# Peptides against a protein of PDB entry 5B16, part 104

Target 1, 136 residues: chain A of PDB entry 5B16
Amino acid sequence: TPSRINHNERLEFLGDAVVEFLTSVHLYYLFPSLEEGGLATYRTAIVQNQHLAMLAKKLELDRFMLYAHGPDLCRESDLRHAMANCFEALIGAVYLEGSLEEAKQLFGRLLFNDPDLREVWLNYPLHPLQLQEPNT
Target 2, 136 residues: chain A of PDB entry 5B16 as posed
Amino acid sequence: TPSRINHNERLEFLGDAVVEFLTSVHLYYLFPSLEEGGLATYRTAIVQNQHLAMLAKKLELDRFMLYAHGPDLCRESDLRHAMANCFQALIGAVYLEGSLEEAKQLFGRLLFNDPDLREVWLNYPLHPLQLQEPNT

## One batch from the design tools (peptide; made by RFdiffusion4, then SolubleMPNN)

Design b2_p25_2_s3
Fold by OpenDDE base, seed 2:
Parts: structure tokens; C-alpha cells; sequence
Structure b2_p25_2_s3 (fold): chain B 136 residues (1-136), chain A 25 residues (1-25)
């Protein structure tokens, strides 16, 4: 039986992929005319540790991390990295035990405090060009 | 800073999309 730490690392691995995937898909559909570089810029900003740590704070994962691993997280950068990893693990768990849709909804709710922006992010129309090339 | 700027730009673009949708409704 793998240790809890090992399990969390596996969930983090999965969550990292889910976060990356969801971000990529949404950006792709939302901005059909945006070049790869632009898409990558937004994706990088969304999925980097600093941002994910901010999202983690919304779930009070910082308090959890300090409770569980406080002595090991003396540096702010270490805490940020740990929070990001924990956030990924959480998303991974939601996907694993629930669905991609549930992960999408949770992620979207955290990404944007503004409900209007959240709605756009989560509910985007399929662009005509994408209708023509749905598998692209 | 760069990430923050990118996120802000993203939010602005999403806002524009939102407003466009409202005009079509």
C-alpha cells in the first residue's frame, strides 16, 4: 500500500494534467483566432504555482498546510509551491472521484470571482470555425 | 508581474466576450 504522501503525489500528477487540460481547452475555444503564443501566455499565467497558490488560499489550504506541514514550510516560496501542489492534488481527486465536469466547475469557480467572467469561462459557444473542424 | 498582467488581460477579454453575448441576447 502506497504511503499517503505517495498517494498525494499521484493525485498531484493527475491534477496537474487536469488543470493544464481544462485551461488549454477553455482558452482554445474562447479565443479561436488567438495564436499559440497568446494561448500559451494565458495558460502559463493560470497554471503556474503562484497563481494556483492564490486559488488554494480561497480554499484555505494555507491554513491546512501550516497545520500539517508548518515546520517544513518556513519559506514563503516553499509554502506557495506546496499549496499549488495541494491544489493540483485536490483537482486530481475531484476528477478521480467525480468527473471532469466537476473539476471544471470547481476550477472555474475559483479562477474568477466575477460571476460574469466565470460564466463566459465555463459556458462558451462553439465557434463556427470550430464547428467545421471540431477535432482540431 | 507578468502573470498578473496576463490574467488581467484575460479578464478584460472575457469581459468583452460577456458584453458581446449580452448584446446578442
Amino acid sequence: as target 1 above (136 residues)
Amino acid sequence: DEARRALEELRERLRELYEQRKRLE
Scores: peptide ipSAE 0.660, ipTM 0.941, DockQ to the pose 0.894
Fold by OpenDDE base, seed 5:
Structure b2_p25_2_s3 (fold): chain B 136 residues (1-136), chain A 25 residues (1-25)
Amino acid sequence: as target 1 above (136 residues)
Amino acid sequence: DEARRALEELRERLRELYEQRKRLE
């Protein structure tokens, strides 16, 4: 229905921002000495459609998409794009219905299969200079 | 491939951070 499509697109809009925000924040704190270009490189890699589609696959969104929209997704690239958008909508929904923390946790769990890397990503120490930033 | 390389580098850097943290505990 048009209302459902509109709602999904709005969730995607929100989710896009949440994904980029979370990614940016984590990268910023994890790598206090990394220049903007390096941060942007990692962010781009994380939030690009191909990667988000891979994350979506972990939630079996590919099966969902093929089930619900198979006729419209005959190309692999189309499926990836749709999966990425669906993933963004999902994150948007989690943020909207839950919290940023819940979105953070879900996103973090999907980003890294290795629990050690996941722990670092989710639980990073603040650099002393970062602690002083709000006062500067 | 570029994105893949970036992600791999990110994982490596996170691993380094993990190992550093582990040694400090």
Scores: peptide ipSAE 0.656, ipTM 0.940, DockQ to the pose 0.900
Fold by OpenDDE base, seed 3:
Structure b2_p25_2_s3 (fold): chain B 136 residues (1-136), chain A 25 residues (1-25)
Amino acid sequence: as target 1 above (136 residues)
Amino acid sequence: DEARRALEELRERLRELYEQRKRLE
């Protein structure tokens, strides 16, 4: 329905910002001596559609997309783009219905298969003022 | 390729941080 489409697009919009924000914040605090260029390089690599599509595949969104929108996804590039958008919408929904913390946890779990790296990413000390902010 | 290299570098840097943390625990 048109309402669902609009809602999904809005969620994608929100999710895009959330993914960008979470990535930026984590990189910023993980690497306090890294210049902006280096931070941007890592961020770009993390948030680009190809990578987000890879994360989406871990959630089997590829199967979902093919089931729901197969006729429109004849090319791999189309599928990747759609998966990335769907992933953003999902993160947006998690943030909207849950919290930034929940979005952070989900995103972090998907970013790294290695639990040690995941732990560092998710549990690196944040600025004291950030700890005082609400999760949503 | 550039993105791949960046991600690999990121993982290595995170590993270093992990090892540092473990030494402090």
Scores: peptide ipSAE 0.666, ipTM 0.942, DockQ to the pose 0.890
Fold by OpenDDE base, seed 4:
Structure b2_p25_2_s3 (fold): chain B 136 residues (1-136), chain A 25 residues (1-25)
Amino acid sequence: as target 1 above (136 residues)
Amino acid sequence: DEARRALEELRERLRELYEQRKRLE
């Protein structure tokens, strides 16, 4: 049985992939005419540590981190990095214990406070050209 | 700053999509 640290790192590994996958898929379908560079720009902005840390803060993971690791996270950058990792681990756990759909819903809920934007993000329209492609 | 601007742009584009969807309903 792996240690708790190893387990968290494994979940982080999984969560990182899930977050990137969900982000990529949604962007891909939402913007069928957007070039790769533009898609990548949005993806980077969404999945970078600073942003994920902000999402983690919505779950009050910062309070947990400061409580558990306050002295080790005296630098803001360290806290953000840890929060981002923890967020990824959480998403990984949700995917592992639940489903990709549940991870999608949680992630989407956190991504956008505006319910209208959230609705568009979560229920993206499929472009006809994307629908007809075999490997979309 | 770049990431923030990207997110803002994304939100704007999503808003446009929302409005388009609303018009079709």
Scores: peptide ipSAE 0.664, ipTM 0.941, DockQ to the pose 0.923

Design b2_p25_3_s1
Fold by OpenDDE base, seed 1:
Structure b2_p25_3_s1 (fold): chain B 136 residues (1-136), chain A 25 residues (1-25)
Amino acid sequence: as target 1 above (136 residues)
Amino acid sequence: KKEEIEKLREKILKKLEELAKEAAA
């Protein structure tokens, strides 16, 4: 229905901002010596449709898209764009119905399959005590 | 662990660089 479409578009709008924000914040703290150009480049890389579609695929949103919109998604690029939008809507919904922290955790979990990388991404900058921990 | 964390940051950066290449393609 038009109402549902509008609702999803609004969620996409919100989710886009949340994804951009989270990405920006984590990059900013994770790489304090990285110049603005680099920060912008990597942010773009993270939030590009191709990548967001990949994250969406981890949630099996591709199956959802084929089920709900199969006939309208004939081209791979169309599917990718739709999946990216759907991912944004999902993040928007998680933020709206849950919290920014929940969105952060979900996003981080999807960004990195490696739990060690995920941990660094989610928790950087480190607590002062963590910075003082000896090498093992 | 500090050294280990730095290595992990480097790995993250490498991943991001790879993503950036994909974006440019």
Scores: peptide ipSAE 0.635, ipTM 0.930, DockQ to the pose 0.865
Fold by OpenDDE base, seed 5:
Structure b2_p25_3_s1 (fold): chain B 136 residues (1-136), chain A 25 residues (1-25)
Amino acid sequence: as target 1 above (136 residues)
Amino acid sequence: KKEEIEKLREKILKKLEELAKEAAA
């Protein structure tokens, strides 16, 4: 329905900002020695349609998209773009209905399959108590 | 622990570099 589509587009708008923000913040703190160009490059890499579509696939959004829009998504590139948008809408919804923290956690879980890498990513910026721990 | 974290950061960077290659493709 038009109303549903409009709502999803609004969520996508919000989600796009959230994904961009979270990515920016974590890159900024995780790599303090990276210059702006490097930060921007990696941010682009993380939020590119192909990557977001991959993250969406982890949530089986591809099956949803094919079910709802299969005939219109015959090309792989079209499907990736649609999945990326859907992923942004999802993140937007999580932020809207939940919190930025919840969005951060979900995004982080999907970004890294390796739990050790995930924890490092999610811990930036570090909590003040973590900063007080021995630097070993 | 710091050293271990640095290793993990390097691994993250490696992943990001791979993603960057995909973006450039």
Scores: peptide ipSAE 0.629, ipTM 0.929, DockQ to the pose 0.849; fails the geometry check
Fold by OpenDDE base, seed 4:
Structure b2_p25_3_s1 (fold): chain B 136 residues (1-136), chain A 25 residues (1-25)
Amino acid sequence: as target 1 above (136 residues)
Amino acid sequence: KKEEIEKLREKILKKLEELAKEAAA
């Protein structure tokens, strides 16, 4: 069994892939008219450290990081990077211990504060019955 | 409902565009 630090790094590795995968899948289905370049651009935007750090802050991971690693994180950029990594590790852990669906739900909940936007993100593509509903 | 969903998709896209601008900066 690896050390806890090593384990977290491994979880980060896994979580990075999960976040990127989920983002890719949702973008692909949500925006069928986007070309590859657009998909890649928005994926990068979603998974960038600055954004993941913002998501991490919603879980108060900043407080966690400062408590656990404060002396090692003196710069804002260092903290942001650490928060992003920690967020990825968390997603990796959720996937590992739970499921991709659970990771999807957690990630989606954090991506959008607006519940309507969140619902569209999480549920797209829509169920066939939903697609059959009127355009209005 | 489809119209509503389309509006929501547009809103999501706008947010992503904003994030993309931040990433490019």
Scores: peptide ipSAE 0.632, ipTM 0.928, DockQ to the pose 0.860; fails the geometry check
Fold by OpenDDE base, seed 2:
Structure b2_p25_3_s1 (fold): chain B 136 residues (1-136), chain A 25 residues (1-25)
Amino acid sequence: as target 1 above (136 residues)
Amino acid sequence: KKEEIEKLREKILKKLEELAKEAAA
């Protein structure tokens, strides 16, 4: 039986892959004219610890981390890294116990506060019938 | 509607550009 720490690290590993995958897929479809370098740059931007930590804050993981490990996370960089890892573990858990769709929805909801942007992110490319609508 | 979607995509791209700047800082 793996230790609690090992289990969390395994979830982080899984979550990291899920976050990377979802980000890659959505960028690929959303921006078909972007070169690989651009796709890679924006993927890095989305999955960087600083950004994931910000997303984690929306889930109040910062409060949890400070409550549980405050003394160990006195440095801002340490807290960000821990929150990012915790976020990945959470996404991994959502995927593991739920589905990729649930992970996708959660991630998208956190990525964009604007529901219109969120919808485009989550649903692009548009359905063929939507693509056939007037260009207005 | 296509135009609206394109505008939204541009807004997303702008957000990503901002994130990229933060990563480079």
Scores: peptide ipSAE 0.635, ipTM 0.930, DockQ to the pose 0.860; fails the geometry check

Design b2_p25_3_s2
Fold by OpenDDE base, seed 3:
Structure b2_p25_3_s2 (fold): chain B 136 residues (1-136), chain A 25 residues (1-25)
Amino acid sequence: as target 1 above (136 residues)
Amino acid sequence: SEERRQELLEKIKEKLDELAKEAAA
């Protein structure tokens, strides 16, 4: 496997964790009376490939994927999966090169088109572990 | 206001419920 692919896979690994972490934290604060099962359900819903692919479209990653990997992505499901992975890699890169806050803001902006809903989502504090992020 | 926030939270919940249905399909 080429080095570039390995690098992207590593970014995806990181991004997956970041997206899951941010999602978990915000759900935890937004729904203080919701049991673990409900929280897990919503987390799964948010981070599912279909949804992340939709978010990726807002960044026009579909155009990027078709340009770079079009011949290998003949199925819609394949493209969706690839877009979700690419989205995670992007979030991973934003966290790696920027900060958790930047990743949070980007993810929140994409997650909600409604600015009022976005504000409610983003206005909750992140877990204190954000103080341990590499770029702070 | 808190009332407004609760209204918005319900809307968020509605969105999440819809996403959950998609995930279960």
Scores: peptide ipSAE 0.654, ipTM 0.940, DockQ to the pose 0.793; fails the geometry check
Fold by OpenDDE base, seed 1:
Structure b2_p25_3_s2 (fold): chain B 136 residues (1-136), chain A 25 residues (1-25)
Amino acid sequence: as target 1 above (136 residues)
Amino acid sequence: SEERRQELLEKIKEKLDELAKEAAA
């Protein structure tokens, strides 16, 4: 259905922004001394298609892709791109129907299998250097 | 502890560095 496709694309659009935002915020606070270039590098790394596809795989979206779009996904790159888009749509939906916090929690849970790393990512305790900055 | 946090941050950075390598590949 064209309407469903458009809706999904809209969710992808929203989800892309949410993923970018969450990534940016967490990197910004986790690495207060990292220059913009470094922050951008890590952000790109986190939101790249192959990584988002990997996160999507944790949710078994690959099975969904195969079931729903198998014939259309003849290349690995196509599947990866589709899975990344699907992941974005999912995050968008979680944000839209839930909250940014829920999106953050889901994203963080998928980013890090190690609960200790996940905890640092999600809560990023204020570093002493951050205490020296206003509103930080 | 702060020491533990720094260790964890290093591990996070290692992961991100690896992801960055993948992005560059």
Scores: peptide ipSAE 0.654, ipTM 0.938, DockQ to the pose 0.825
Fold by OpenDDE base, seed 5:
Order: sequence, then structure tokens, then C-alpha cells
Structure b2_p25_3_s2 (fold): chain B 136 residues (1-136), chain A 25 residues (1-25)
Amino acid sequence: as target 1 above (136 residues)
Amino acid sequence: SEERRQELLEKIKEKLDELAKEAAA
């Protein structure tokens, strides 16, 4: 359905921005001493297709993709790319239909299986230097 | 504790480093 495709692509567009934003914000606060290059490296690592596809798999989006596109996704790389896009669309939908907070929570839950690590990621304390710069 | 948080941060870094390796591959 063309309309569904269009809608999904729009959601993907939005989701891409949300994922990038959330990742950037959390990295920024979590690693206050990390230079821009390091932050960018970690962001790239988090939002790369293969990683997002992995996160998508946790939601069983792979089964959905195979059901909907099966033969067209016979290559692993194609499947990963499609799953990554689907994941972005999902995050976009969560943000659109819910809130940034909900997107944040979902993303965090998927990023870390370890609840302790997840807690640190989601609920980072502000660094003393960051407290001195409230406009950041 | 702050010490515990630092330990957890190191584990997060380890995960991110591994992901970075994947991205570079």
C-alpha cells in the first residue's frame, strides 16, 4: 500500500532524528569528559544499522519483516538495513503517538539488558561541571 | 554509590567500544 509506505518512511525520518537525539543527549551527559570525536564514535556505533537491527530483533521485528518482505530480504545485509529502518519507524511512532520520554524508555530498555547499566544510562546524575552550565 | 556508578560506566564503555568495533568492521 503506497500510503502505508509513505507513512512508514515519514515515521522513519522522524525516528531517525529521535534516535540520534536521544543517543546524543545521553552520551553528552554520561561522558562529560569525552571529546566530540569520542561522542561521535559512540553515537555512530549505537545508531549503526546492524545495531539497530539487533534492537529490532528484540522486538521480533525480524519475524514481521520476513513475513512482509520475505524473499526480498534473503540477504542478511538487506534484512539488517530493513530492520534498522523499521526500528527507526517504530521509535518515530512511539514519539509521535506517545512522547519523547516513552521513546527514551523504550530505547534504553533495548540498549541494555542489564538493568543496572540501563539505570545509569536512563537516569544519569549531572556532573558538577554540567551543573555550572545550566544552558547546556 | 559513586564508586559503583563508575564501575557501571566502565561496563557501558566496554559495550560501546564493542559496538564501535562492529561499526568499523
Scores: peptide ipSAE 0.649, ipTM 0.938, DockQ to the pose 0.831
Fold by OpenDDE base, seed 2:
Structure b2_p25_3_s2 (fold): chain B 136 residues (1-136), chain A 25 residues (1-25)
Amino acid sequence: as target 1 above (136 residues)
Amino acid sequence: SEERRQELLEKIKEKLDELAKEAAA
């Protein structure tokens, strides 16, 4: 396996963790009354390949994929999976070369086109119950 | 305001619900 592929896979691994972490943290704080099952459901929904591929499309990764691997990605499912992986690698790279904050900002900008929703997602005030029960 | 925040949270939930439907499909 070429070094480039191995490096990209490592970035995917890192990016996957970052996406999962950011998603988990924001869901936890935004929905203090939501049970674990609900949190897990939303997390799964956010990090699913279809959704990450949509986010990747906003970064025009689809054009990159078609340019680099067009003949190899004739199946839509293969393209989605590749785009999701590429998105994770990108987030991993942003975290690695930049910061978690930069990754958070990028992810938030892509998650929500609506700036008001984005603001709530990124800069949420603590719920009164969270202040009372900061560890729960 | 808190009221506005709650409205926005509901909109976020709506988006997440839609995504969840996609994941379940």
Scores: peptide ipSAE 0.653, ipTM 0.939, DockQ to the pose 0.863

Design b2_p25_3_s3
Fold by OpenDDE base, seed 1:
Structure b2_p25_3_s3 (fold): chain B 136 residues (1-136), chain A 25 residues (1-25)
Amino acid sequence: as target 1 above (136 residues)
Amino acid sequence: SKEEREKLLKKILELLEKLAEEYQK
């Protein structure tokens, strides 16, 4: 229905912002010596549709998409685009119905398969450089 | 430890660099 589509698009809009925000915050605190250009580059890499589609595949959203919209998603590029959007909507829904923390945890679990890297990503205490260069 | 964390951070950066390169193609 039009209302369902509208709701999904709204969730996608929200999720896009959440993904961007979480990514930005983690990069900013984890890498205090990284210049803005690097921060922007890595953020783009993380949040770009192709990568989000890959993350969506970990949740088997591809199977869902093919089940629900198979005829309309015959092209791989179309499927990736739809999966990325669906992933954003999912994150948006998690944030909306749960919390930013829950969205953070879900996103982090998907970003890194290596549990050690995941742990570092999710836990961003003050970096030694930040301690050496306190805020003025 | 601090040293171990630094190593892990470096690995994260390496992965992100690869990710950036992969999808820039």
Scores: peptide ipSAE 0.628, ipTM 0.929, DockQ to the pose 0.888
Fold by OpenDDE base, seed 4:
Structure b2_p25_3_s3 (fold): chain B 136 residues (1-136), chain A 25 residues (1-25)
Amino acid sequence: as target 1 above (136 residues)
Amino acid sequence: SKEEREKLLKKILELLEKLAEEYQK
């Protein structure tokens, strides 16, 4: 059986893809008039380590990290990177053990504190020109 | 309503803009 470390790295790999995919899909459907450059910019903003670390903080992963790996995470950048990785692993695990929908819901809940914005993000109607695309 | 949705979408974009700017600087 794979080590816990290897398993976490694999989950991170999966979670990275899931976060990227969910972000891409939601941006694509929510903003049909947004050009590729804008889509890419906002996707980068959402999935960058700094932001994912912030989302991880909402789950109190910072406390977990400092407890488990405090001496190794003295630098803020190291902590952010570790938190982002753990967040990705978490999303990967949710997807793996649950579903893409569950990952979507968790991610959306963390992305927006405003419930109205969250609702729009999570429950977007398909644009008429996007009906042929998968509703994910 | 459609109008309300558009307002919310605009707010989302504004937040994303801020997010992008915050971490690009």
Scores: peptide ipSAE 0.634, ipTM 0.930, DockQ to the pose 0.866
Fold by OpenDDE base, seed 2:
Structure b2_p25_3_s3 (fold): chain B 136 residues (1-136), chain A 25 residues (1-25)
Amino acid sequence: as target 1 above (136 residues)
Amino acid sequence: SKEEREKLLKKILELLEKLAEEYQK
């Protein structure tokens, strides 16, 4: 329905911002010696549609998309784009209905399969030179 | 430990670098 489509698009908009924000914050705190260019490069790598689509696949959103919109997703690129959008909408919904923390946890669980890396990503201490920065 | 954390951070960067290389080309 048009209303549901509009709602999903709004959720995508919100989710896109949440994904960008979470990625930025974690990179900033985890790598205090990394220059802005490096931070931007890795942020782009994390939030690009191809990667988000891969994360979406971990949630089996591909199966959902093919079931709901199969005829419109004949091309791999179309499916990838749709999956990325769906992932953003999901993150947006988690943030909206839950919290930023819940979105953070979900995103972190998907980013890293290695639990040790995940732990470092999710639970970072403040660097001594970052004490004046807002606490996330 | 601090050393272990540094190793893990390095691994994260390596993964991110690979991710960047994979989708940038």
Scores: peptide ipSAE 0.631, ipTM 0.930, DockQ to the pose 0.859
Fold by OpenDDE base, seed 5:
Structure b2_p25_3_s3 (fold): chain B 136 residues (1-136), chain A 25 residues (1-25)
Amino acid sequence: as target 1 above (136 residues)
Amino acid sequence: SKEEREKLLKKILELLEKLAEEYQK
């Protein structure tokens, strides 16, 4: 496997974790009364390939994928999966070469088109119980 | 305001519910 491909796969691995982590953290803090099942459900909804592919489309990764891998992506499902992977690799790269904060900002900007919702997602005050939890 | 934030949070949840429904069916 070419080094470039290996690098992308590694970035995807990292990005997958970052996306999962960011999603988890935000859900946890924003919805302190949400039970684990709800948290898990919504996390799945956010990080599922179809959704990540939609986010990737906002970055015009679909055009990139068709350009670079068109012959191998004749199926819509294949394209979605590839786009999701590419998106994860991108997030991984942003985290790696930038910061978690930068990854957070990028991800948040893509998650919500509504700026008010985006603001709430990105900037959450800690619940009083959450403030004490780590120290108890 | 706190009330406004709660409304926004509710909207986020609604969107997440729709997102879950959209891709799991």
Scores: peptide ipSAE 0.627, ipTM 0.929, DockQ to the pose 0.875

Design b2_p25_4_s1
Fold by OpenDDE base, seed 5:
Structure b2_p25_4_s1 (fold): chain B 136 residues (1-136), chain A 25 residues (1-25)
Amino acid sequence: as target 1 above (136 residues)
Amino acid sequence: SVLEELKKLLKENKEKLLELYRKSL
């Protein structure tokens, strides 16, 4: 496997964790009375491939995918899966090269078209310790 | 959908949440 492919897969691995983490943290604080099952349900909905692919489309990654992998993506489901993976890799890269905050901002901006909901999602008070940035 | 339910839940509490946000500033 080419080094770049390995790197992308590693970024996807990282991005998956970042997306899961950010989603979990925000849901946890936004819905303090929601039980674990509800939190998990919403998290699943947010991070599932279908949704991540939609977020990827907002970044026009579909065009990128068609450009780079078009011949291999004949089925819509394959495209969605690939777009979701690409999105995760992108988030991973943003986290790696930037910060968790930058990843949060990008992800949050894509999650909601409603500016008020976006603002709440991005800026709802969190415990100070959750605001700590990891070393990158 | 679950996502729509989430958005609905957020919308229902939007004003309260925004107020909490404002208080954090």
Scores: peptide ipSAE 0.415, ipTM 0.837, DockQ to the pose 0.530
Fold by OpenDDE base, seed 4:
Structure b2_p25_4_s1 (fold): chain B 136 residues (1-136), chain A 25 residues (1-25)
Amino acid sequence: as target 1 above (136 residues)
Amino acid sequence: SVLEELKKLLKENKEKLLELYRKSL
C-alpha cells in the first residue's frame, strides 16, 4: 500500500504530463503558423514552476501548504516549488478521478483572468478554420 | 515576458479568433 506521500508524488507525475499535454495541444491549435521553437518557448513559460505556483496561489494552495507544511517551507523558493508540485498533483487528481475535460476547464480558468482570452484558449477554432488565424 | 507576449498576441487577435470559433459552431 503506497503512502500518502507516494500517492501525491504519483499524482504529480501524472499531472505534469496532463499540464504539458493540454498546454501543447492548445498552443498547437491557437497558433497554426507558429514554428516549433515558438510553441516550445510559450509552453515552457506556461508550465514552469514559477508560473504554476502563481496559478496555485489563485486556488489558495499557498495557504494550504503553509497550514499543512509550514515548518518545512522556510524559503519562498521552496514554497513556490512545493506549490507547483501540489498544483500538478491537483491537476493529476482531477484528470484521474474526473476527466481530461475537467482538467482542461480548471487549468484554462486559471491561466487567464481575461474572459475573452479564456474563451479563446478553451474554445480555439477547428483545424479548417484555424488556418485563417492571423500570422504571428 | 514570454507570458505577457503570449497574452499580447492573443489580445491582438482575439476578435479574429473568436469569430473563427463562432463560425465553427
Scores: peptide ipSAE 0.396, ipTM 0.824, DockQ to the pose 0.616
Fold by OpenDDE base, seed 3:
Structure b2_p25_4_s1 (fold): chain B 136 residues (1-136), chain A 25 residues (1-25)
Amino acid sequence: as target 1 above (136 residues)
Amino acid sequence: SVLEELKKLLKENKEKLLELYRKSL
């Protein structure tokens, strides 16, 4: 329904910001000596649709998309784009219904299959996130 | 790729980063 679609697009909008924020904060604190250009490059790589679609696939959102929107997703590129949007909406929903921490945990768990890298990403002290949590 | 480079960077700094984490607890 139109209202349902509108809601999903709004969640996508929110999720996009959350993913961008989390990525930015983590990169900023993890790499204090990295120049802005490098930070931006890594951020772009992390949040670009192609990558988010890969993360979405780990949640089997591709199966969901094909089930719900198969006829409209004939091309792989269309599927990837849709999956990325769906992933953003999911993160937005997690943030909205849960917390930034929950969004952080979900996102971080998906970013790295390597447990060591995951631990570094998720557990490195992130002062800004700590300050934001009480307000979620 | 850029992501691979990121992973490399994280791996190279893993011990240092984890130590900083431990100290923050």
Scores: peptide ipSAE 0.436, ipTM 0.848, DockQ to the pose 0.566
Fold by OpenDDE base, seed 2:
Structure b2_p25_4_s1 (fold): chain B 136 residues (1-136), chain A 25 residues (1-25)
Amino acid sequence: as target 1 above (136 residues)
Amino acid sequence: SVLEELKKLLKENKEKLLELYRKSL
């Protein structure tokens, strides 16, 4: 329905910002000596549709997308784009209905299969963020 | 790839980063 589509698009909008924000914050703190260009490069790599689609696959969103939108997703690029958007909407929903921390945990767990890297990513000290976003 | 480079950087510094994390506890 139009209302559901609108809602999903709004969640996607929110999720896009959340994903980019989380990525930016973590990169910023993890690499204090990395120049802006480097930070931006890594951020782009993390948040680009191609990568988000890979993360979405871990959540089996491909099965969902093919079931719901199969006829419209015949091209691989279309599927990737749709999966990325769906992933963003999901993150947006997690943030909206849960918290930024929950979104962070979900996103971080998907980013790294290596538990050591995951721990570093998720648990690196981000005290200023916690203080600045107490309501999330 | 850029992502692999990122993972490499994290992996190379994970001990230091984990130590920083532990210090923050």
Scores: peptide ipSAE 0.397, ipTM 0.834, DockQ to the pose 0.559

